Peptides against a protein of PDB entry 2Q3Z. Designs and how they scored, part 182

Target 1, 272 residues: chain A of PDB entry 2Q3Z
Amino acid sequence: YVLTQQGFIYQGSAKFIKNIPWNFGQFEDGILDICLILLDVNPKFLKNAGRDCSRRSSPVYVGRVVSGMVNCNDDQGVLLGRWDNNYGDGVSPMSWIGSVDILRRWKNHGCQRVKYGQCWVFAAVACTVLRCLGIPTRVVTNYNSAHDQNSNLLIEYFRNEFGEIQGDKSEMIWNFHCWVESWMTRPDLQPGYEGWQALDPTPQEKSEGTYCCGPVPVRAIKEGDLSTKYDAPFVFAEVNADVVDWIQQDDGSVHKSINRSLIVGLKISTKS
Target 2, 254 residues: chain A of PDB entry 2Q3Z as posed
Amino acid sequence: YVLTQQGFIYQGSAKFIKNIPWNFGQFQDGILDICLILLDVNPKFLKNAGRDCSRRSSPVYVGRVGSGMVNCNDDQGVLLGRWDNNYGDGVSPMSWIGSVDILRRWKNHGCQRVKYGQCWVFAAVACTVLRCLGIPTRVVTNYNSAHDSNLLIEYFRNSEMIWNFHCWVESWMTRPDLQPGYEGWQALDPTPQEKSEGTYCCGPVPVRAIKEGDLSTKYDAPFVFAEVNADVVDWIQKSINRSLIVGLKISTKS

## One batch from the design tools (peptide; made by RFdiffusion4, then SolubleMPNN)

Design b2_p27_1_s2 (from b2_p27_1, 15 letters changed)
Fold by OpenDDE base, seed 4:
Structure b2_p27_1_s2 (fold): chain B 272 residues (1-272), chain A 27 residues (1-27)
Amino acid sequence: as target 1 above (272 residues)
Amino acid sequence: PEATPQVALGKKNLEGNKVLPYVLYRQ
């Protein structure tokens, strides 16, 4: 997990699983230095360098910082996400073959955000950074991955009487979504939550005011312990959310249907 | 192999663009 520089990232769909090779390159020249720069430009460091540095021995703290800094939404982070297939002013997310070029571009352009990423790009860069920092990390792919926007563990589709989706209210399921799992102890939690922790650097929802997610024990997600920090309900929903269709008729009536046939979540953890 | 994009099955992607929903199933 720390030593392997080459790997595969799973993509495609639940029925048609694909993979791409990825060069994580955590040991390539200058990459560690770039990871340290990433820490040194994070908002917590800029606010209080001494406090930030004192906490860098905690993989929990560092993991959360990296989750936030891999995206550029709130800070001088690495990647700008884009999903509209209009990448002419940057690099298509599909064009990346490794984390090294992304990190080098970011650093070489004065820590300006790199255009563009999607989930696996965010995850892969986070994986590289975390590995550089000595945290065992792997990329995880979840097929039919829910994006719960209101923390109710439901993916809610609003439809008219014709079944047409009402775009302003409906949530989403990704065909696939990638994040990372990092191995760490959790001295900040009750005993038993050591091991793999989910972290999500894709800017989906804010956690404590920042686009970051985790770390949350994979065990907590499996056991349905949503009280554990960080962001357990969100991560739980990614893999377990129920789908609800709200059908609004012309008379203003709303009917609820729970769609059990649309199964959320098929998680594949990589070996490296 | 070529990378595949994320595709939202809900109303909007993260940029707020409308996406046509389709049904996927777990294996």
Scores: peptide ipSAE 0.276, ipTM 0.661, DockQ to the pose 0.242; fails the geometry check
Fold by OpenDDE base, seed 5:
Structure b2_p27_1_s2 (fold): chain B 272 residues (1-272), chain A 27 residues (1-27)
Amino acid sequence: as target 1 above (272 residues)
Amino acid sequence: PEATPQVALGKKNLEGNKVLPYVLYRQ
């Protein structure tokens, strides 16, 4: 996971799985230096450099910083996300073939946000950065991935009596979503949560006031331990959220129409 | 092969009673 500079990222849909080649390039010239710059411009470093540097020996701490800094939300992070198919003032997310060009552009433009990314771009850049920092990391793709906005483990759709979606409630299921898993010990948790930790650098929800996510033990998600830091409910919802359809009547009453428990069976296909 | 965009699944794709299993592909 640390040594492979080239790989594939899975995309498409559950019914039509595709992959793209990706150059992670963690050993290319200057990439490590860019990763160090990323750490040196993070809000925690700017607030207290000595404290931040003292904590960089912790993969847990570094992973959380990187998940926040790969997106440009709340900080001088690397990528700006965009999903509206209007990319004329930047680079289409679909045009990227590797992390190296993105990171070099970010540095060369004075740490200005690179336009644009979507989930796999965020995940791939995070993977490169974490690998550069010596943290074993892999990209993960989840098909039919939920984005829970209110931490209730539900994807809620509101409909009128005619079945039309009412309101801008942007809770959604993505055709696919990508994040990363990093291997680390969890001395901050009870024994047994060492191993793969989920981190999500796509700016979806705020964690402790910053657009970041994780690390959370993959084991905790698998076992349903939602009390486990960080962001276990959110990551759990990405892979296990139930869909609830609500019918809103003119009187403001809301009735649950169909409990479609998406039995989200975690088929973790680990290709060995 | 060209990258595919991340898109929100429309209601019609969810109305198919087939709870599509979440498939995690890990490198």
Scores: peptide ipSAE 0.345, ipTM 0.807, DockQ to the pose 0.189; fails the geometry check
Fold by OpenDDE base, seed 3:
Structure b2_p27_1_s2 (fold): chain B 272 residues (1-272), chain A 27 residues (1-27)
Amino acid sequence: as target 1 above (272 residues)
Amino acid sequence: PEATPQVALGKKNLEGNKVLPYVLYRQ
């Protein structure tokens, strides 16, 4: 994975899987320098440079920093997300063909956020940065990917007796979602959690006050060990959340709808 | 091949905008 500069990112839907070519470009001129700048503008470096630098030997630490810095939420990160189809003041997320142009734009504009990204753009840029830093990384696509907002491992919809969705708090399922998996040891965990770690740079939920996610062992997610840091419940929900459709009657009684047919999660890993 | 947008299969997207009600094809 570290040596592959070009690959494919899977998109579309579970029924209509598509892919796009992507230039990760981790060995292109100046890209490593930009990745180092990304580390040097992170909030932890700005707070205590010596402490931050002393921890850069840890892929766990670096992975978590990169997850937070690929999005511009909370910091001078790389990308601003947008999903409302209004991209006239920037570049459409659908227009990007590689990470190199994004990273160069970010640097050349004084580390100002690049407009705009969606999940695969965040994931692809994170993949480039992590590869530059010597961390084996791949992009992962999950179809029907849940976004659990309340950490209950459920995607809950409330409906009236007529089937109309009630309430302002609806959790969501993406048609697809992309994140990265990075290979690292986990000396901060019990033995057996080395290997692929999930990291999600798309700003969905805050982890310890910052829009970042992971690293969490893929093994922990597969085994249902939600106690493992970082963000195991959130990542577990992305791939395994149960969808509950509640019907609320006029008397205030709530019962589960019989049709449980929303299958969350179909994971495809990039092989190239 | 053209990239496809990420879209919410729910009542609201991440920005809080209403999305079209998805027909939960409950088989």
Scores: peptide ipSAE 0.263, ipTM 0.652, DockQ to the pose 0.252; fails the geometry check
Fold by OpenDDE base, seed 1:
Structure b2_p27_1_s2 (fold): chain B 272 residues (1-272), chain A 27 residues (1-27)
Amino acid sequence: as target 1 above (272 residues)
Amino acid sequence: PEATPQVALGKKNLEGNKVLPYVLYRQ
């Protein structure tokens, strides 16, 4: 999970699993330096360098920073997402064969966002960065599967305490999604949540004001402990093929209101 | 089978004719 530089990214659908070869290249020349630059241009460093640096000993903190910095939303992050099949002013997400080229392009162009990424590209770059920083990481692909096309939906939305739907959000439709899992201890949580932690660098929802997601213990997700930071409700919905209705309380806490399973999720992790 | 992996953006009415804000819509 740290030493392997080549692997596969799983794509497609539950019925038609595909993979592409991917060069993670975390030990290639200059990649570590690029990963350090990524940390040094993050908003938390720019706001308070001393505080940011003091927290880099925490894989929880670093994982969360990397999740935010792999996308260029809110910051000088690596990748710009695009999903409309119009890639003429950049590189098609489907054209990438490794993280190294992406990271080098980002750095060589003055930390300008690389065009373009989708979920597997975001996940793969995050995987490279986290591995480079010594955090065991793997790419995860979740497939949605359904027998009936009318029941192949995973829907996530939020309501306030009064049942009112929260503000408009961009709608994303896909047949699969990729994120990463990183191995770390969770001293910030109750005992037992060490191990694999889900992180999602694809810009989907803001967490504490930034397009980032996690880390959240995979165990917490499996056990349905949605009170566990970070972003447990969101990741729970990503993993479980359910329509999930969340209630956000005034204190910012999120509670599950309704859960209706419509489809089955198939999760596959890369080995490396 | 899908020729290429793709994630799409869209809008859907999820409850009746109402467009509801949602984070993810997957199929």
Scores: peptide ipSAE 0.025, ipTM 0.558, DockQ to the pose 0.193

Design b2_p27_1_s3 (from b2_p27_1, 16 letters changed)
Fold by OpenDDE base, seed 5:
Structure b2_p27_1_s3 (fold): chain B 272 residues (1-272), chain A 27 residues (1-27)
Amino acid sequence: as target 1 above (272 residues)
Amino acid sequence: DEATPQVALGKRNLEGKKVLPYVLYRQ
């Protein structure tokens, strides 16, 4: 997980799993220096450098910083996300073959956001950075992955009486979603939550005011311990949200349509 | 293989999807 510079990222759909080769390149020249720059431009460092530096020995702290800094939301982060198929003013997310070029572009352009990324690009860059910093990390792909906006563990669709979807609710199910798992101890939690921790650098929801996610123990997600920091409800929903269809009538009444519990989180694929 | 975009699944694509057991292949 730390030593492998080249790997595969799983994509496609639950029925048609695909993989792409990816160069993580954590040992390539200058990449470690770029990772250190990433830490030195983070909002916590800018606010209090001494406090930030004193906490860099904690993989929990560093993991959370990296999850926030890989996206450019709220800070001088690395990547701008885009999903609308309009990439003419940048690089298509599908064009990237590794993390090294992205990180070098970011640094060489004065830490300006690189256009563009989607989930696997965010995850792969985070994986590179975390590996550079000595944290064992792997990319994880979840198929039929939920994005819960309101932390109610439900993906809610509203329809009118004619069956038309009302409102651009950002709650959705992705064909696939990628994040990372990092190996670390959790001295900030009760015993038994050491091991793999989920971190999500894709800017989906804010955690404590910043677009970041995790670390949360994979064990906590498996056991349904939603009280576990950080962001257990959100990560749990990604892998186990229920889909609810609502029918809204003209009188404002809302009725549940047939409880077809569409199960989110059908398959998680990790690198072998 | 070319990279595939991340896309939101339309409701039609969710209809009839059998509950696949959550198989976390943690390799």
Scores: peptide ipSAE 0.305, ipTM 0.765, DockQ to the pose 0.192; fails the geometry check
Fold by OpenDDE base, seed 2:
Structure b2_p27_1_s3 (fold): chain B 272 residues (1-272), chain A 27 residues (1-27)
Amino acid sequence: as target 1 above (272 residues)
Amino acid sequence: DEATPQVALGKRNLEGKKVLPYVLYRQ
């Protein structure tokens, strides 16, 4: 499946799993050239071309660059995310059928951001780019995927005494979320973390000042090694965050609702 | 099949939800 140009991306919900066909098109004409352009317009290249080029032999480095460049946040990246159902000035995320058209549009419009993407679009484009660059990559879908905004491994909801949710910036659980896993060695980590690495190109949280995520060993996530770079806590939370309901009383006191502890996904057994 | 949007599970949808098993689907 890693070498297939056509595949399926899983969507829908945990109860109603769906899939869509997707043309990754990593071997189509001109796509590799576009992927190289993507590298040549990345902030690290623009800052120091020699240093950037010297590091392109590292799939860890390249993976992280691609994760950041697939979204247009902070750079001349490929896709602008939008989730508010207002897509009239672009293309609906639901309309895309492959990565090739997106990448071609991006390049042909002078590396101007393509409107619009959602998680699977970001993941699919990242998958195409990484494959083009020789990194074995697959798209992953997680259902009931948490978005931890403060790196505390909790999805927190604040409610008043009447059960009404307080605050505009509540953390959320997605019906589904897509990212990629790439196969690489991790010479920058302790032995045993080679293999599949999670990368999340959807602009959710900043990592080292850029909207990017990973690579982090899938093994580290499974074992609960949150010290492992990059972004282990965030990726861990996507698959294993605890949901905490807080009740805020009129006096400003906050109490944990003991009876409503929800767990995102199966609790991953952590290495003791 | 038509693509489905990524949406935040509404607070109502989290109320009373049993812990769903973690399911990762990989291409």
Scores: peptide ipSAE 0.296, ipTM 0.771, DockQ to the pose 0.187; fails the geometry check
Fold by OpenDDE base, seed 1:
Structure b2_p27_1_s3 (fold): chain B 272 residues (1-272), chain A 27 residues (1-27)
Amino acid sequence: as target 1 above (272 residues)
Amino acid sequence: DEATPQVALGKRNLEGKKVLPYVLYRQ
């Protein structure tokens, strides 16, 4: 994983899986330097450089920092997300073919956010950065991936009596979602949680006040250990949320329209 | 192949889908 600079990212849908070639380019000229700049502009470094630097030996710490810094939310991060198909003032997320151009643009423009990314772009850039920093990392694609906003492990839709979706509740299921898995020990957890850790750099929910996610042991997600730091409930919901459709009556009562446990997370595809 | 956008699935797209266990292909 660390040595391979070119790879594939899985996209599309559960029914129509596609892949795109991607140049991670972790060994290309200047990329390591850009990754170091990314660390040096992170909020934790700006707050206390000595403390931040002392913790950079921990892949857990670094992974969490990178997860936050790949998105431009809350900091001088790399990418701005956009999903509304209006990309005229930047680069379409679909146009990127590698992480190198993105990182170079970010650096060359004074660490200004690059427009635009979607999940696989965030994941791919995070993968490049983590690989540069010596952390074995791969991109993961989950199909029918949930975004749970309230950590109840449910994707809830509220409808009126006419079947119209009510409210601005933005809980959703993505056709696909990408994040990364990084290999590391977890000395901060009980034994047995070493190995692959999920990190999600796409800005979806705040973790400890920052748009970041993980690292969380893949094993913990698989076993349903939601107490495991970081962000186990959120990552668990991405792969195993239940969908609930509520019908709200005029009296304010709600009832489930369909007892369908829609399984979120039909398929996760990783690079072999 | 061209990259495909990430899009929110409408409820209609989820109707009738059997709860299939997520298959994690972690290679």
Scores: peptide ipSAE 0.302, ipTM 0.764, DockQ to the pose 0.194; fails the geometry check
Fold by OpenDDE base, seed 3:
Structure b2_p27_1_s3 (fold): chain B 272 residues (1-272), chain A 27 residues (1-27)
Amino acid sequence: as target 1 above (272 residues)
Amino acid sequence: DEATPQVALGKRNLEGKKVLPYVLYRQ
């Protein structure tokens, strides 16, 4: 994983899976230096450089920093996300073919955010950075990926008696979502949680006040251990959330209905 | 192959933009 510079990212939908080629380019000239700059502009370094540097030997710590720094939310991170199809003042997320140009643009413009990214762009850049830093990493795609905003493991829709969606809740399901898995030991956890760790650099929810996610053991997600740091409930919901319809009747009664037509989660790991 | 956009299958995307109504079939 660390040595692979070329790969594919899975996209499309659960019914129509597609892939694109991607140049991760972790060994291209200057990319490692850019990754080090990324670490040196992170909020923890700016607050206390000595403490931050002392923790960079931990892939857990570094992974969490990178997940936060790949997005420009809260910091001088790399990418600005956009999903409204208005990309005229930047580069369309669909136009990128590799991580190298993104990282070079970021550095060459004084660590100003690059416009624009969507999930696979965030994931791919994170993958490049983590590989540069010696952490085995792969991009993963999850189809029908849920975004749970209230940590209840449900995607909730409110409906009237006619089945019409009410309210303005922003909980949603993506056609697909990409993040990364990194291989590391977890000395900060109970034994058995070493191995693949999920990290999500797309700015979906705040974790401890910052738009970052993970690392969380893939094993913990598979076993349903939602107490495991970091962000286990959120990552679990991405792949396992139930869709619930709350139906309000005219008499004020509320009926809970499980929507079985929408199956959340179909995870595919990138083949190296 | 050309990259495909990430699209919300719900009422709103992360930016608060209204997405096409999702028809949930009740089973």
Scores: peptide ipSAE 0.218, ipTM 0.631, DockQ to the pose 0.255

Design b2_p27_2_s1 (from b2_p27_2, 18 letters changed)
Fold by OpenDDE base, seed 1:
Structure b2_p27_2_s1 (fold): chain B 272 residues (1-272), chain A 27 residues (1-27)
Amino acid sequence: as target 1 above (272 residues)
Amino acid sequence: TPIKLEVSLGSPKVKLEGGGLDLPSAP
């Protein structure tokens, strides 16, 4: 994990798995310096440098900072997300072949946000940064990944009596979503939660007021321990959310339609 | 208390084709 500079990122759908080659390049010239700059421009450093630096010995702390700083939401982070197919004022997320060019562009433009990223780009850049900082990290792809916005562990669709979806689909199921898993101890948790921790740098939801997610023990997610910091309910929903179709009648009554257990969460970890 | 993840206004509202299509609920 730490030593591998080239790998594959899995994409597509559960039925049609695709992969792309990716250069993580964590040992390329200047990448370590860029990763250190990323830490030195984070909001916690800018607020209190001494306190931030004293915490950089914790992979839990660093992982959470990196999760927030890979996106440019709320800070001077690396990537701006865009999903509307309008990439003419930047680089299409689909055109990236590695993290190195992204990180170099970010640094060379005075830590200005790079346009544009999507989940695999965010995850890949986070993977590069974490590996560069000595944290064993891998990119993970989840197919049929749920985005729970209301933290109820449900993906809810409201339909009229004709089965037509009503309102803006606030909650969504991604065909695929990418995040990272990092190997670390969890001295801040009960024993047994060491090992792989999920971190999501894609700006989906705010955690403690910042667009970041994790670290959360992959074990806690597997065991359904939603009390485990950080962001266990959100990450649990990404992989295990129940899809509920609601039928709204003209009288305003809402009836639960047949639970199609859409199998949320076919996880493929990169073995690279 | 479940930590309510505050829905951020910056959440991608529209998953377009290319990096996360909302799978249409099967008819």
Scores: peptide ipSAE 0.022, ipTM 0.540, DockQ to the pose 0.084; fails the geometry check
Fold by OpenDDE base, seed 4:
Structure b2_p27_2_s1 (fold): chain B 272 residues (1-272), chain A 27 residues (1-27)
Amino acid sequence: as target 1 above (272 residues)
Amino acid sequence: TPIKLEVSLGSPKVKLEGGGLDLPSAP
């Protein structure tokens, strides 16, 4: 979890799992310095350096900072996300084979956002940074991963009377989604929430005004404790959201057509 | 609803092209 520089990231679908080789490279030359720069350009450091530095002994604090700084949303973070298949002004997310080149590009271009990332790229870079900082971390892939935008634990599809999906598909189910799990103590929680913590660096939803997610105890998610900081409802929904198909009639009336509670979170894959 | 958080090793099978894509709503 800290020492392995080479690994695999799982992708594809629940039925057709694939993997890609990935160079995490957390011990390659200059990577530690880049990780320290990442901490030194974070909004909390820029606001109050002394307070930020005093909190860097906490893997909870560092994990949350890294989750926010791996994406370039709201800050000088590492990666710009893009999903529209228009990558001509950058590097296709599918072209990356490791975190090292991404981090070096970011630093060498004055901490300018690297184009482009998707979930596994965000997760892999976060994994590199966290490992480099001494936090045991692994990439996790969830198949049929829900993106709940309204925190209702439902993925809602509105359809017309003909079954056609209406409106902006704000909520979605990814064929796969990647995040990281980091091993840490949780002195900020009740006893028993130490261990694996989920962190999601993909800019999906804002947490406390910043595109970051976690750390949340994997145990809390497994036990349905949605009160546990950070972002337990969101991470819970990624793996447990119910899918609801609503039929909207011309009069604006809505009725539930199908409940597909078994679709989300079919399989979570990680390297042991 | 049963909590569906299981960690398992992936077994590579068929390569599907594409990154994170919205699952087509089942017809």
Scores: peptide ipSAE 0.018, ipTM 0.502, DockQ to the pose 0.069
Fold by OpenDDE base, seed 5:
Structure b2_p27_2_s1 (fold): chain B 272 residues (1-272), chain A 27 residues (1-27)
Amino acid sequence: as target 1 above (272 residues)
Amino acid sequence: TPIKLEVSLGSPKVKLEGGGLDLPSAP
């Protein structure tokens, strides 16, 4: 994992899996220096450099910082997300073939946000940074990935009596979503939660006031232990959210429609 | 080895494009 510079990122749908080649390039010239700059411009370092540096021996701490700094939400992070198919003032997320060019552009433009990223770009850059910092990391693709906004473990759709969706679709199911898993010990948790930890650098929801997610033990998600730090309910919902269709009647009454069962969560890790 | 976690949950009619890619819905 740490030594692999080339790989594949899985995309597409559960029925039609695609992959793209990706250059992680964590050992290319100047990439380590860029990863150190990323740590030195994080909000925790700017607030208290001595405290931040004293915590960089913890892969839990570093993983959470990197998850927040790969996106530019609320900080000097690397990538700006965009999903509206309007990329004329930047680089299309679909045109990237590696993390190295993204990281070099970020540094060379004075740590200005690079336009643009989507989930696999965020995950791939996070994977490069974490590997460069010596943390064993892989990109993970989840098919039929739920985005729960209110942490109720439900994806809720409101429809009128004609079955038409009402309002903005805040909650959604992605055909695929990408994040990273990093190997680390969890001395901050009960025994048995060492190993793969999920981290999501895509700016979906705020965790403790910052657009970051994890680390959370993959074991905790598998066992349904939602009490584990960090963000276990959110990551659990990505792989195991119930979908509820609500029908709003003309009188303003709301009733639950017949549960359609979708298979949420087909997880594929990058093959090394 | 890819770890596949299969979880079965209830379907909305509208799957949004993962990551924002217009992936052709499987027929």
Scores: peptide ipSAE 0.021, ipTM 0.523, DockQ to the pose 0.072; fails the geometry check
Fold by OpenDDE base, seed 3:
Structure b2_p27_2_s1 (fold): chain B 272 residues (1-272), chain A 27 residues (1-27)
Amino acid sequence: as target 1 above (272 residues)
Amino acid sequence: TPIKLEVSLGSPKVKLEGGGLDLPSAP
């Protein structure tokens, strides 16, 4: 989890699992320096350097900073996300083979956002940075991963009487989504929440005003403890959301239907 | 070895193949 520089990232679908080779490269020359620069350009450091530095001994604090800084939303973070297949002004997310080139490009261009990333690229770069900082980290793939926007643990579709989806789909289910799990103690929580913590660097939802997610204990998600910081309802929904169809009739009545054809959550974690 | 956390057993009727694509709700 810290020493392995090469690995695989799982992709595809729950029925057709694919993998790609990935060079994490956390021990390559200059990568540690780039990870330190990433910490030194974070909004918390820029606001109060002394307070930020005093908290860098906490893997909880560092993990949350890295989750926010791997994406370029709200800050001078590493990667710009794009999903529309229009990559002509950058590098296609599918073209990356490792984290090292991404991090070097970011630094060499004055900490300008690298174009482009998707979930596995965000997760892989976060994994490299966290490993480089001595935090045991792995990439996780979840198939049929839900994106809940309103924290109600439901993926909601509005339909007309003919079953046609009405309005913009705000909430969605990814064929797969990638994030990271990091091993750490949780002295900021009640006892028993040490171990693997989920962190999501893909800019999906804001947490405390910043596009970041976690750390949240994997145990809390498994046990359904949604009160556990950080972002437990969101991460729980990624793996356990129910899909609901709201069917509107011509008379204005709305019927709730549970969509049993869409099953959320099939998690694959790499064991070293 | 991948650890499979089976949360719920079932396959969506429609699977979009492609990184980060929204699964269409089955008609």
Scores: peptide ipSAE 0.020, ipTM 0.513, DockQ to the pose 0.075

